# Designs tried in a protein design run: peptides against a protein of PDB entry 4QMF. Part 74

Target 1, 175 residues: chain A of PDB entry 4QMF
Amino acid sequence: ESSFMTLFPKYRESYLKTIWNDVTRALDKHNIACVLDLVEGSMTVKTTRKTYDPAIILKARDLIKLLARSVPFPQAVKILQDDMACDVIKIGNFVTNKERFVKRRQRLVGPNGNTLKALELLTKCYILVQGNTVSAMGPFKGLKEVRRVVEDCMKNIHPIYHIKELMIKRELAKR

## One batch from the design tools (peptide; made by RFdiffusion4, then SolubleMPNN)

Design b2_p18_2_s2 (from b2_p18_2, 7 letters changed)
Fold by OpenDDE base, seed 1:
Structure b2_p18_2_s2 (fold): chain B 175 residues (1-175), chain A 18 residues (1-18)
Amino acid sequence: as target 1 above (175 residues)
Amino acid sequence: DDEKILEEALKQLEEEEK
C-alpha cells in the first residue's frame, strides 16, 4: 500500500472540513482512502486492496497538495482526470526583501487580475497566486510556460514580455 | 504603455475564447 500526507495552514481548516465529504466521495470512485487530521493539520491519501490503478494515488497526492495551497475543490478535483497535470511553484525564495517580493508577486496578478487572466488564457492553465506559492493546473506544455513566466517575474522580468511572445506564437499557430 | 498593451491584448484574447 502507498500513502501520502500533506500539512495545511490553520486558516484552511474550516474550508477543508466543509468540503471533505466531497473529497472522500471523489476518491472513493477510485478506491482511494483519505483522512483529515484536524489536530495535526494534515490530509492523508492511501491505496486500498480495491485500488486497481496504481497511478491514481499520485493524483490523489496532488489533490491534497493543491487543497493545502488554497485551490478550491471544484478546480482541484480536476487533477484526477488523466489529461490534467499540476505544479506548485515556490516563489518566496527569489528575493529576501519583503517589499520587493510583494511588488513582483503583484506583477503576476496585474490590474484587476488581468495579467494572470491573460496568462491563463495563453497557457490554457488555471493559476492561483497565494502566499509564497503559485499553483497551476493544465497541460504539461502550458505548465512549463507558467513556471517560466512566474520564476522570471520573481527575477524582475515583467510578465507582459512573455505574454506578448505567447500571443505571437498563438497567432502564428492559427495560420 | 505596458498597461495599455496588456488591456488590448486581454480584450483580444477574451473575444477569441468566446
Scores: peptide ipSAE 0.104, ipTM 0.752, DockQ to the pose 0.072
Fold by OpenDDE base, seed 4:
Structure b2_p18_2_s2 (fold): chain B 175 residues (1-175), chain A 18 residues (1-18)
Amino acid sequence: as target 1 above (175 residues)
Amino acid sequence: DDEKILEEALKQLEEEEK
């Protein structure tokens, strides 16, 4: 039997408590057990003797990982779908200067969230910029592009460059 | 329409970047 555990920050506790019954119900459909430990600040998922598909535990692992990184449950639970993948991109270690970090992170979002929305459309991904991570959900190809844009942004390459590139690729694909 | 959204986003980004 397989088990995975993820720690979550204290500020997520109240939310996780609120949605945990929904998490349990979603995982029960796959006979995956789950535990929310408020003392340790952890979420655990486990296969059971009734788990039919052993691979679903990896999806469950991803679910709790996403939840720990502030992805809301209605979005995070989509990871249980076979065609859905995710990526949690650590962005906090690219720059040492806090102000520079904040500025570059903000570029991913852009004015009124337009940069992020454009990226989501072009990559067909859901993208959440939160704290020291960017969480993304979608097709594998799209996730690769998201990671590239996010990491390059933290390396001081403005997202607009990649947006233009992706737009060109999109137009070419329509032909 | 996705194309309109993308075009507008690009326009705004270009203006912001100068």
Scores: peptide ipSAE 0.170, ipTM 0.801, DockQ to the pose 0.658
Fold by OpenDDE base, seed 5:
Structure b2_p18_2_s2 (fold): chain B 175 residues (1-175), chain A 18 residues (1-18)
Amino acid sequence: as target 1 above (175 residues)
Amino acid sequence: DDEKILEEALKQLEEEEK
């Protein structure tokens, strides 16, 4: 038997309660058990005797990890697909100054979210900037690119540099 | 459609950097 547990912040409790039946149903299809502990503030996933694919537990682990970091269920549940990967990028430790941190984090989003939208299109990833983490879902190649852009942004390299680079690469690939 | 979105986004970003 394999099990994984993740903690979630208090502000996420209300949402998780509302979607937990959907989580249960999605995991039941794979014979993965799950538990929401409101006292501890945790989510747990477990294999059962009926679990056919032992690797699915790792995807279930990723599911609860994404949910804990504010990814909506309709998006997070896509992690159960074989072709979908995810990454949770910790950004809170790159800058000690809070104001500088907030400023650099905002650069990832950009005006009207256009920077983030452009990055999503170019990498074919879903990207959510929340708190001290950036959650991303998509192909491995795209995820690698997202992490590079996110980390460089926290290191004071503006995302526009990478966006231009990715656009050029995209044009070259169409030829 | 995606290309137009990207081009517009790039233009906006460039304007903000100036």
Scores: peptide ipSAE 0.153, ipTM 0.791, DockQ to the pose 0.658
Fold by OpenDDE base, seed 2:
Structure b2_p18_2_s2 (fold): chain B 175 residues (1-175), chain A 18 residues (1-18)
Amino acid sequence: as target 1 above (175 residues)
Amino acid sequence: DDEKILEEALKQLEEEEK
């Protein structure tokens, strides 16, 4: 058997408890077993003898990883789709100053979330900025772009630079 | 619709850079 485990923060416990039956049901379709350990604060996914797709366990791993990072279940469960990939970008280590960190993180979101929305549209990704991580889901190409924008933002490169670039590329692709 | 959203986002971002 193959198994993967992910720890989750305490503040996520109540939500995970609420949706765990849904997680179980979703994974049952692929004959993947799962366990929520409230004592340890962990989620585990495991292959079973009935698991027919060896690759699905990796997607299950990604599912619990996303859930641990505050991605809502209805979105996170989409990772089980073949065409969907994800990335969890650690942003907390780019800046030691908390105020600077918060400012740069806020730039990713922008006024009324418009910056983030624009980035989502341009990359065809779902993006969630939460705590010290940015979770993204979408096509590989889009994810690569998201990571670049996110990391550069934490390095004090305003997202507008990349958004402009992506818009130009988009226009060129329409021709 | 998407284009409008993008244009508005750019406008706002450009204003922030000022």
Scores: peptide ipSAE 0.155, ipTM 0.789, DockQ to the pose 0.726

Design b2_p18_2_s3 (from b2_p18_2 with E1S E2D E4K Q8E)
Fold by OpenDDE base, seed 5:
Structure b2_p18_2_s3 (fold): chain B 175 residues (1-175), chain A 18 residues (1-18)
Amino acid sequence: as target 1 above (175 residues)
Amino acid sequence: SDEKILEEALKELEEELE
């Protein structure tokens, strides 16, 4: 039997407590067991004797990973769908200067969040910028594009260049 | 519409780069 564990930061504890019954119910449909350890600050998922799909444990692993990175449950639980994938992009190691890091991270969001919204539309992904990570959910093709834009942004390539490229591709696809 | 949202986003981004 398989088991996966993910640590979560202290500030996430209160939220996780409030939604854990929902997590349990969602995973129970697949006969996956789960445990919230408030002392250690961890979430665990594991297969049971009744688990009929051995691959679902990997999606459960992704679920708790997303929850640990502040993705809301109603969105994170969609990872259990067959056509949904995710990526957690670590952005904290691209820049050593804190101020520069904050500025580049903000560029991903843009004015009024419009940059992020545009990127979500073009890639057909959900994207959450939080702390030192960017969490994304969607099709594999879209996720690949998101990671490129995010990493390039942290390397001081403004998202606008990728957005323009994606828009051109979108227009060509409509013809 | 999605197109309108994208166009507005590009406009704002271009203005930011100017």
Scores: peptide ipSAE 0.180, ipTM 0.805, DockQ to the pose 0.713
Fold by OpenDDE base, seed 4:
Structure b2_p18_2_s3 (fold): chain B 175 residues (1-175), chain A 18 residues (1-18)
Amino acid sequence: as target 1 above (175 residues)
Amino acid sequence: SDEKILEEALKELEEELE
């Protein structure tokens, strides 16, 4: 039997309490057990004797990982689908200066969230920028592109540069 | 400003994506 645990920040507790019954129901369909520990501030998923698909526990692991990073449940639960992958990109260690960090992180979102929307469209991914991480869900190839853009942004390469490149690649692929 | 330039660029990009 396999189990995975993730910690979550205190500010996430109230939300997780609210949706935990939904998490339980979703995982029950796959015979995966789960526990929300409010004292420790952790979520745990575990296989049971009735778990049929051995790979589903890894998706359950990803589910709680996404939830811990502020991804809403209706989106996060999609990770249980076979065609969905995810990535949690740590961005907090690229820049030591807090002001610079905030500015570069904001570039990922852009005015009115347009930069993020463009990236989501081009990569066919869901993308959430929160705190020191960027969470993404979608096809594997799209996720690779998201990680590149996100990390390069934190390295002071503006996302618009990559967006233009992605658009060009998209147009070429249609020919 | 850089912000204005980027906004215009993104707008153009969005139009091209449609």
Scores: peptide ipSAE 0.100, ipTM 0.747, DockQ to the pose 0.115
Fold by OpenDDE base, seed 1:
Structure b2_p18_2_s3 (fold): chain B 175 residues (1-175), chain A 18 residues (1-18)
Amino acid sequence: as target 1 above (175 residues)
Amino acid sequence: SDEKILEEALKELEEELE
């Protein structure tokens, strides 16, 4: 059998405890076992002898990865769907200055979250900016676009330039 | 100033996407 484990930060413990029964139920449908270890601060998923689709364990791996990065369960569980992919983009290592990091990360969100909303709409992705990571869920093409915008933002290229480009491409596709 | 311009641009963008 295959197994995967991910660590989660302490501040996530309370939430994970409250939704773990739902996680278990969702994975039981695929005969995937799961364990929440509160001492170590880890989540584990495992195939069983009853696991029919061996590929589902990879989606289960992604599920716990997303949950560890503050994605809420109702959204994260969608990763188990065949047409859904995800990406966890590390953004904490692009700049050394904390103030500069915070400023650039905030640009991804924008006023009232409008920048993020625009990016979500244009890429057809769910996007969560939290801590030192950006979590995204959606089609592969959209995820590729999200990663480019996010990384460029951390390299001091404002997201608006990419958003404008994506808007133009969208309009052209409607013709 | 730049932030305000960007905010207005994003607002217009949202309206277009909806």
Scores: peptide ipSAE 0.068, ipTM 0.740, DockQ to the pose 0.082; fails the geometry check
Fold by OpenDDE base, seed 2:
Structure b2_p18_2_s3 (fold): chain B 175 residues (1-175), chain A 18 residues (1-18)
Amino acid sequence: as target 1 above (175 residues)
Amino acid sequence: SDEKILEEALKELEEELE
């Protein structure tokens, strides 16, 4: 049997407890077992003898990974769909200065979240900026673009340059 | 529309960089 475990921060515990029955039901459809360990602060998914699709365990792994990084369940559960992929981008190690980190992370969101919304539309991805990670869900092509923009932002390249480029590409594709 | 959202976002971003 295959199993995967992820740790989650303490502040996520109350939410995970609330939605865990929904997680269980979603995974039961695929005969994947799951465990929420509140003492350790971990989530585990595992195949069973009734698991038909062996690849679904990898999606289950991604599900708990997304949940651990504050992605809400109604969005995270979409990872179980065949056409959905995800990426968890670690952004906390690009700069050592905390203030610089916060400023660059804020640039990803922008005023009123408009930068993030624009990026989501252009890449056809869901994007959540939380703590030291950026979680994204969508097509592989879009995810690649998101990672580029996010990492470049942390390297002091403002997202606006990528957004402009993506907008131009979008217009060209309509012709 | 998506186009309107993008245009408004771009405008705000450009103003922020100036």
Scores: peptide ipSAE 0.164, ipTM 0.802, DockQ to the pose 0.699

Design b2_p18_2_s4 (from b2_p18_2, 5 letters changed)
Fold by OpenDDE base, seed 5:
Order: sequence, then C-alpha cells, then structure tokens
Structure b2_p18_2_s4 (fold): chain B 175 residues (1-175), chain A 18 residues (1-18)
Amino acid sequence: as target 1 above (175 residues)
Amino acid sequence: SDEKILEEALKQLEEELE
C-alpha cells in the first residue's frame, strides 16, 4: 500500500481544520484514507484494502500538496478529476535579493491582477501566486506554458512578451 | 468576453512598460 505526506505552514492550520471533513469525504469516494496531524503540521493520504484504482493515490498526493500551498479546497479538489493536472512552481530560488523577488513576483499578478487573469485565460489554467510558490492547475500543455512564463518572469523577462505570443497563437488557431 | 479581457490586459501591460 502507498502513502504520501506533506507538511504545511502554521498559518494554514486553521483553514485546513475547517475543510478537512470535506477532504475526507472527497477521498473516501475513492477509498483513500487521510490524516491531518496538527502536532506535526502534516497531511497524509494512503491507499486502503478497498482502493480499487491504484493511480488515484497520486492525485490524492497532489491534492494535499496544493492545499499546503494555499489553494482553496473547492479548486484543489478538482485535481481528482482525470483530465486535471497540477504544478507547484518554486520561485524563491531565482533571486537572492528580497526586494527584487517581490517585484518580479508582483509582475506575475500585474495591475489589478490582469496579468494573471490573462495568463489563466490563455493557458486554460488556474494559477495562484502565494509565498515562494506558484500553484497551477489545468491541462498539461497549459501547465507547461505557465511554468515557462513564471520562471522567465523570475529571470526578469516580463510576462507581457509571453502573453503577446500566446495571443497571437490563439488568433491563429481561430482561423 | 474573454477577448475584451485579454485586449484590456494587454493595453494596460503595454502602458506599464512605456
């Protein structure tokens, strides 16, 4: 039997407690067991004797990973769908200067969140910028594009250049 | 519409870069 564990920061504890019954119910449909350890600050998922789909444990692993990175449950639980994938992009190691890091991270969001919204539309992904990570959910093709934009942004390539490229591709696809 | 949202986003981004 398979088991996966993810640590979560202290500030997520209160939220995770409030939604854990929902997590349990969602995973129970697949006969996946789960445990919230408030002392250690961890979430665990594991297969059971009744688990009929051995691959679902990997999606459960992704679920708790997303929850640990501040993705809300109603969005995170969609990872259990067959056509949904996710990516957690670590952005904290691209820049050593804190101020520069904050500025580049903010560029991903943009004025009034418009940059992020545009990127979500173009890639057909959900994207959450939080702390030292960017969490994304969607099709594999879209996720690949998101990671490129995010990493390039942290390397001081403004997202606008990628957005323009994606818009051109979108227009060509409509013809 | 999505197109309007994208166009407005690009407009704002371009203005920011100018």
Scores: peptide ipSAE 0.211, ipTM 0.829, DockQ to the pose 0.693
Fold by OpenDDE base, seed 4:
Structure b2_p18_2_s4 (fold): chain B 175 residues (1-175), chain A 18 residues (1-18)
Amino acid sequence: as target 1 above (175 residues)
Amino acid sequence: SDEKILEEALKQLEEELE
């Protein structure tokens, strides 16, 4: 039997409490057990004797990982689908200056979230920028692109550069 | 400013995506 645990920040507690019954129901379909520990501030998923698919526990692990990083449940639960992958990109360690960090992180979102929307469209991914991480869900190829753009942004390469490249690649693929 | 230029560029790119 396999189990995975993730910690979540205190500010996430109220939301997780609200949706935990939904998490339980979703995982029950796969015979995966789950526990929300409010004292420790952790989520745990575990296989049971009735778990049929051995790979589903890894998706359950990803589910709680995404939830811990503020991904809403209706989106996060999609990770249980076979065709969905995810990535949690740590961005907090690229820049030591807080002001610079905030500015570069904001570039990922852009005016009215347009930069983020463009990236989501081009990569066919869901992308959430929150705190010191960027969470992404989608196809593996798209996720690789997201990680590149996100990390380069934190390295002071503006996302527009990659957006242009992605657009060119997209157009070439249509031919 | 660089920001303004990039914003306009993004807008143009978005239009091209449609």
Scores: peptide ipSAE 0.114, ipTM 0.759, DockQ to the pose 0.113
Fold by OpenDDE base, seed 2:
Structure b2_p18_2_s4 (fold): chain B 175 residues (1-175), chain A 18 residues (1-18)
Amino acid sequence: as target 1 above (175 residues)
Amino acid sequence: SDEKILEEALKQLEEELE
C-alpha cells in the first residue's frame, strides 16, 4: 500500500478539524483512506485494497499538501479532478531580509488584490499567497507561468511586466 | 467582465510604478 503524510502548522488545526469529514467523504469515493493526527499535526492519505485507480493517491497527496498551506477545502478538493494540477511554490528562501521579503510578497497581491486577480485570470489558475508559499491550481501551462511570475517577483522583477506580456499574448490569441 | 478587471488592474499597477 502507498501512503503520504504532510505536516501542517498549528494555526491550521481548527479549520482542518472542521472540514475533515468532508475530506474523508471526498477520498472515500476513490477508496483512499485518510488520517488527521492532531498530536503530531499531520495528515496522511493511503491506498486500500479497494483502491481502483493507483494514480489517485498522488492527487490525494496533493490535496493534503494544499490543505496544509491554507487552501480552503472547496478549492483544494478540485485537485482530485483529472484536468486539475497544482504547485506549491516556496518563496521564503529568495531573500534573507524579512522586510524585503514582505514587500516583494505583497507585490504579488497588489492593491486590493488586483495583481493576483489579474494573474489568476491570465493563467486560468487559482492562486493563494500565504506565509512562505504560493499555492496554485490549474492547467500545467498556467502553473508554469505562475511559477515564473512568482519567482521573478521574489527576484525583484515586478509582476506588472509579466502581466503586460500575458495580456498582449491574450489579445494576439483572440485574433 | 474579465477584460474590465484586467484593464483596471493594469491601470492601477502602472500608476503604482510611476
Scores: peptide ipSAE 0.205, ipTM 0.826, DockQ to the pose 0.705
Fold by OpenDDE base, seed 1:
Structure b2_p18_2_s4 (fold): chain B 175 residues (1-175), chain A 18 residues (1-18)
Amino acid sequence: as target 1 above (175 residues)
Amino acid sequence: SDEKILEEALKQLEEELE
């Protein structure tokens, strides 16, 4: 059998405890076992002898990875769908200055979250900016675009330039 | 100043997107 484990930060413990029965139920449908270890602060997923689709364990791996990065369960569980992919983009290592980091990260969100909403709409992705990571869920093409915008933002290229480009492409596709 | 200009531009883009 195959197994995968991910660590989660302490502040996530309370939430994970409250939704773990739902996680278990969702994975049981695929005969994937799961364990929440509150002492170590880890989540584990495992195939069983009854696991029919061997590829589902990789999606289960992604599920716990997303949950560890503060993605809420109702959204994260969608990763188990065949047409859904995800990406966890590490953004904490692009700049050393904390203020600069915070400023650039905030640009991804924008006023009232409008920048993020625009990017989500244009890429057809769910995007969560939290801590030192950006979590995204959606089609592969959209995920590629999200990663480009996110990393460029951390390299001091404002997201609006990419958003403009994506909007133009969208309009052209409607013709 | 640049940030404010960009924010205003984004707002306009958002309206067009909706």
Scores: peptide ipSAE 0.106, ipTM 0.755, DockQ to the pose 0.112

Design b2_p18_3_s1 (from b2_p18_3, 9 letters changed)
Fold by OpenDDE base, seed 5:
Structure b2_p18_3_s1 (fold): chain B 175 residues (1-175), chain A 18 residues (1-18)
Amino acid sequence: as target 1 above (175 residues)
Amino acid sequence: DELDKELDKLSNEILKES
């Protein structure tokens, strides 16, 4: 039997309580048990004797990981699909200066979120920037590209260079 | 800066093409 647990910040508690029945239902389809512990501030997923696919527990692990990082349930639950992968990129430790961190994080998002939306299209990923993490969902190839852009941005490599590269790759793929 | 402006322009172009 396999079990995975993740902690979530206090500010997520109210939301998680509201959607936990939906989480339970989604995981029940795969005979994965789950527990929301409001005292500890944790989510747990477990295989049961009725779990047919033992690998689904890893996707359940990813589900609670995404939920802990503010990904909304309707998006996070897509991780249970076979063709969907995810990545949680920690960005908080690339820069020691708070103002510099905020500036670089904002550069990644762009005015009106346009940079992030463009990156989503180019990589075929969902991307959420929240606090000290960037959560991404999509194909492995796209996820690799997202991580590269995100981390480089925090390292003061302007996203424009990667965006141009991705645009060129997209054009080449049309041929 | 100039790169930020250019990035926003490119981003908008990408969004319009979708």
Scores: peptide ipSAE 0.723, ipTM 0.967, DockQ to the pose 0.982
Fold by OpenDDE base, seed 3:
Structure b2_p18_3_s1 (fold): chain B 175 residues (1-175), chain A 18 residues (1-18)
Amino acid sequence: as target 1 above (175 residues)
Amino acid sequence: DELDKELDKLSNEILKES
């Protein structure tokens, strides 16, 4: 049997407690067991003898990973769908200077989150910037695009170049 | 930053079109 565990920060505890019954119900449909450990601050998912599809445990792993990084449950649970993939992009190590990091991260988000929302539309992905990570959910093609934009932004390559490129690609794809 | 301003403008245009 396979199991995966993810730690979560203390500030997520109250929210995770609130939605954990929903997590349990969603995973029960696939006969995946789960445990919320409030003392350790961890979430665990594991296969059972009744788990039919062994590959679903990997999606369950991704679910708790997303939840730990502040993705809301109604969005995170979509990872259990066959056509949905995710990516967690670590952005905290691209820049050593904290102020520079904050500025580049904010550039990715944009005023009122408009840049990020535009990127979501162009890539058909959900994107959440939280702390030192960017969580994305969507098709593999879109996820690759998101990672490129995010990492390049942290490397001081302005997102506008990628956004313009994606806009052109979108227009060409319209029928 | 001038590029930041342009990006915001472009982003808003994308959002309006959606």
Scores: peptide ipSAE 0.721, ipTM 0.967, DockQ to the pose 0.962
Fold by OpenDDE base, seed 1:
Parts: C-alpha cells; sequence; structure tokens
Structure b2_p18_3_s1 (fold): chain B 175 residues (1-175), chain A 18 residues (1-18)
C-alpha cells in the first residue's frame, strides 16, 4: 500500500470542501482512496487492494499537490491523464525584498494576465501564479521551458527574451 | 519599464494570432 499526504492553506478549505465529492469520484475510477482532513488541513491519497495500476498513485499525489496550490479541480484533474505532467515551482526564495518579489511576480503575469497567457500558448501549458508558487501542467518540454522563464524572471532576467525565443521556435516549427 | 511595455505588446500579438 502506498499513500501520500499534502497540507493546504486555510484559504483553500472552503473550496476543497465544495469539490471533494468530485475528487473522490475521479479517484474512485482508479480505485484510489482519498481523505480530506479539515482539522489538520491535509489531503491524503492511497492505493487500495483494488488498485490496478500502481503508477496512478503518483498522479493522485500530484492531483492533491495541485489542488493545494489553488489549481481548480477541472484543470487539476487532467493530471490523471497519461500524457499530462505537472510542476510546482517555488518562487518565494529568489528575492528577499517583498516589493521586488511582487514586482517580478507581476512581470511574469503581465497586465490582465496577457504575458502568462502568451507563455501558456507558446509552451502548450496551463500556468497558474499564486502566492509563492507557480503551478504548471502540460508536456515535459513545455514544463521545462516554463520553469526556465519563471525562475529567470525571479532572478531579474526579463521574460521578453524567453518569449521572443519561444516565438522563433514556434515559427520554425510551422515550416 | 520599457521592456515591460514591449512585452505586453508582444503578448497581445501572440494572443491575437491565436
Amino acid sequence: as target 1 above (175 residues)
Amino acid sequence: DELDKELDKLSNEILKES
């Protein structure tokens, strides 16, 4: 038997309560058990004797990790698909100054989220910037690109350089 | 800054193209 647990912040509690029946139903299809502990503020997933694919528990682990980092369920549940991977990038430790942190994080998002949306299109990823983490879902190649852009942005390397590079790569791929 | 403005313009172009 394999099990994984993740903690979630208090502000996610209400939402998680609302969607937990859907989480349970999604995982039941794979015979993965799950528990929402509102006292501890944790989510747990575990294999059962009926679990057919032992590897699905790792995807279930990723599901609760994504949910804990504010990814909405309709998006997060896609992690259970075979062709979907994810990454949770911690961005809070690159800058000690709060104002610099906020500025660089906002630069990654852009006005009205346009920069982030553009990056999503270029990498074929879903990207959510929330708090001290960036959650991404998509192909491994795209995830690698996202992590580079995100971390470099927090290191004060402007995203425009990477966006231009990705645009060139996209254009070359069309030919 | 100036690069931020340029990035926003570029982002909008990408979004418009899609």
Scores: peptide ipSAE 0.727, ipTM 0.968, DockQ to the pose 0.973
Fold by OpenDDE base, seed 2:
Structure b2_p18_3_s1 (fold): chain B 175 residues (1-175), chain A 18 residues (1-18)
Amino acid sequence: as target 1 above (175 residues)
Amino acid sequence: DELDKELDKLSNEILKES
């Protein structure tokens, strides 16, 4: 029997309450049990004796991890698909200066979120920037690219260089 | 920042092509 727990911030409680039945139903298809603890502010997933695929618990772990980081359920639940991977990139410890952090994070997002949307298209990933984390979902190759761009951006390597590279790669792939 | 401006331009181009 395997179990995983993740904490979630208080501001996420209301939303999680509203979608928890959907979470339960999605995990029930795999015979994974789940618990929402509003007192502790935690989500727990665990295998049961009826869990057929032991590996699905890891995806369930990732599901609650994503939900805790503000990924909406309709997107987060896709992690249960075999071909879907995710990454939660911690960006808060790259820069100690608060203003510098905010500026670099904003650079990653871009005006109206256009830079981030472009990056999503180029990598075939979903990307959400929230607080001190960037959550991404998609193919492993794309996730690797996202992490590179995100971390480099926080290290003051401008995203434009990676965007140009990815654009070229995409054009070549269309041939 | 000039690079920021150029990045936004490129981003919009990518979005437009989609």
Scores: peptide ipSAE 0.728, ipTM 0.968, DockQ to the pose 0.965

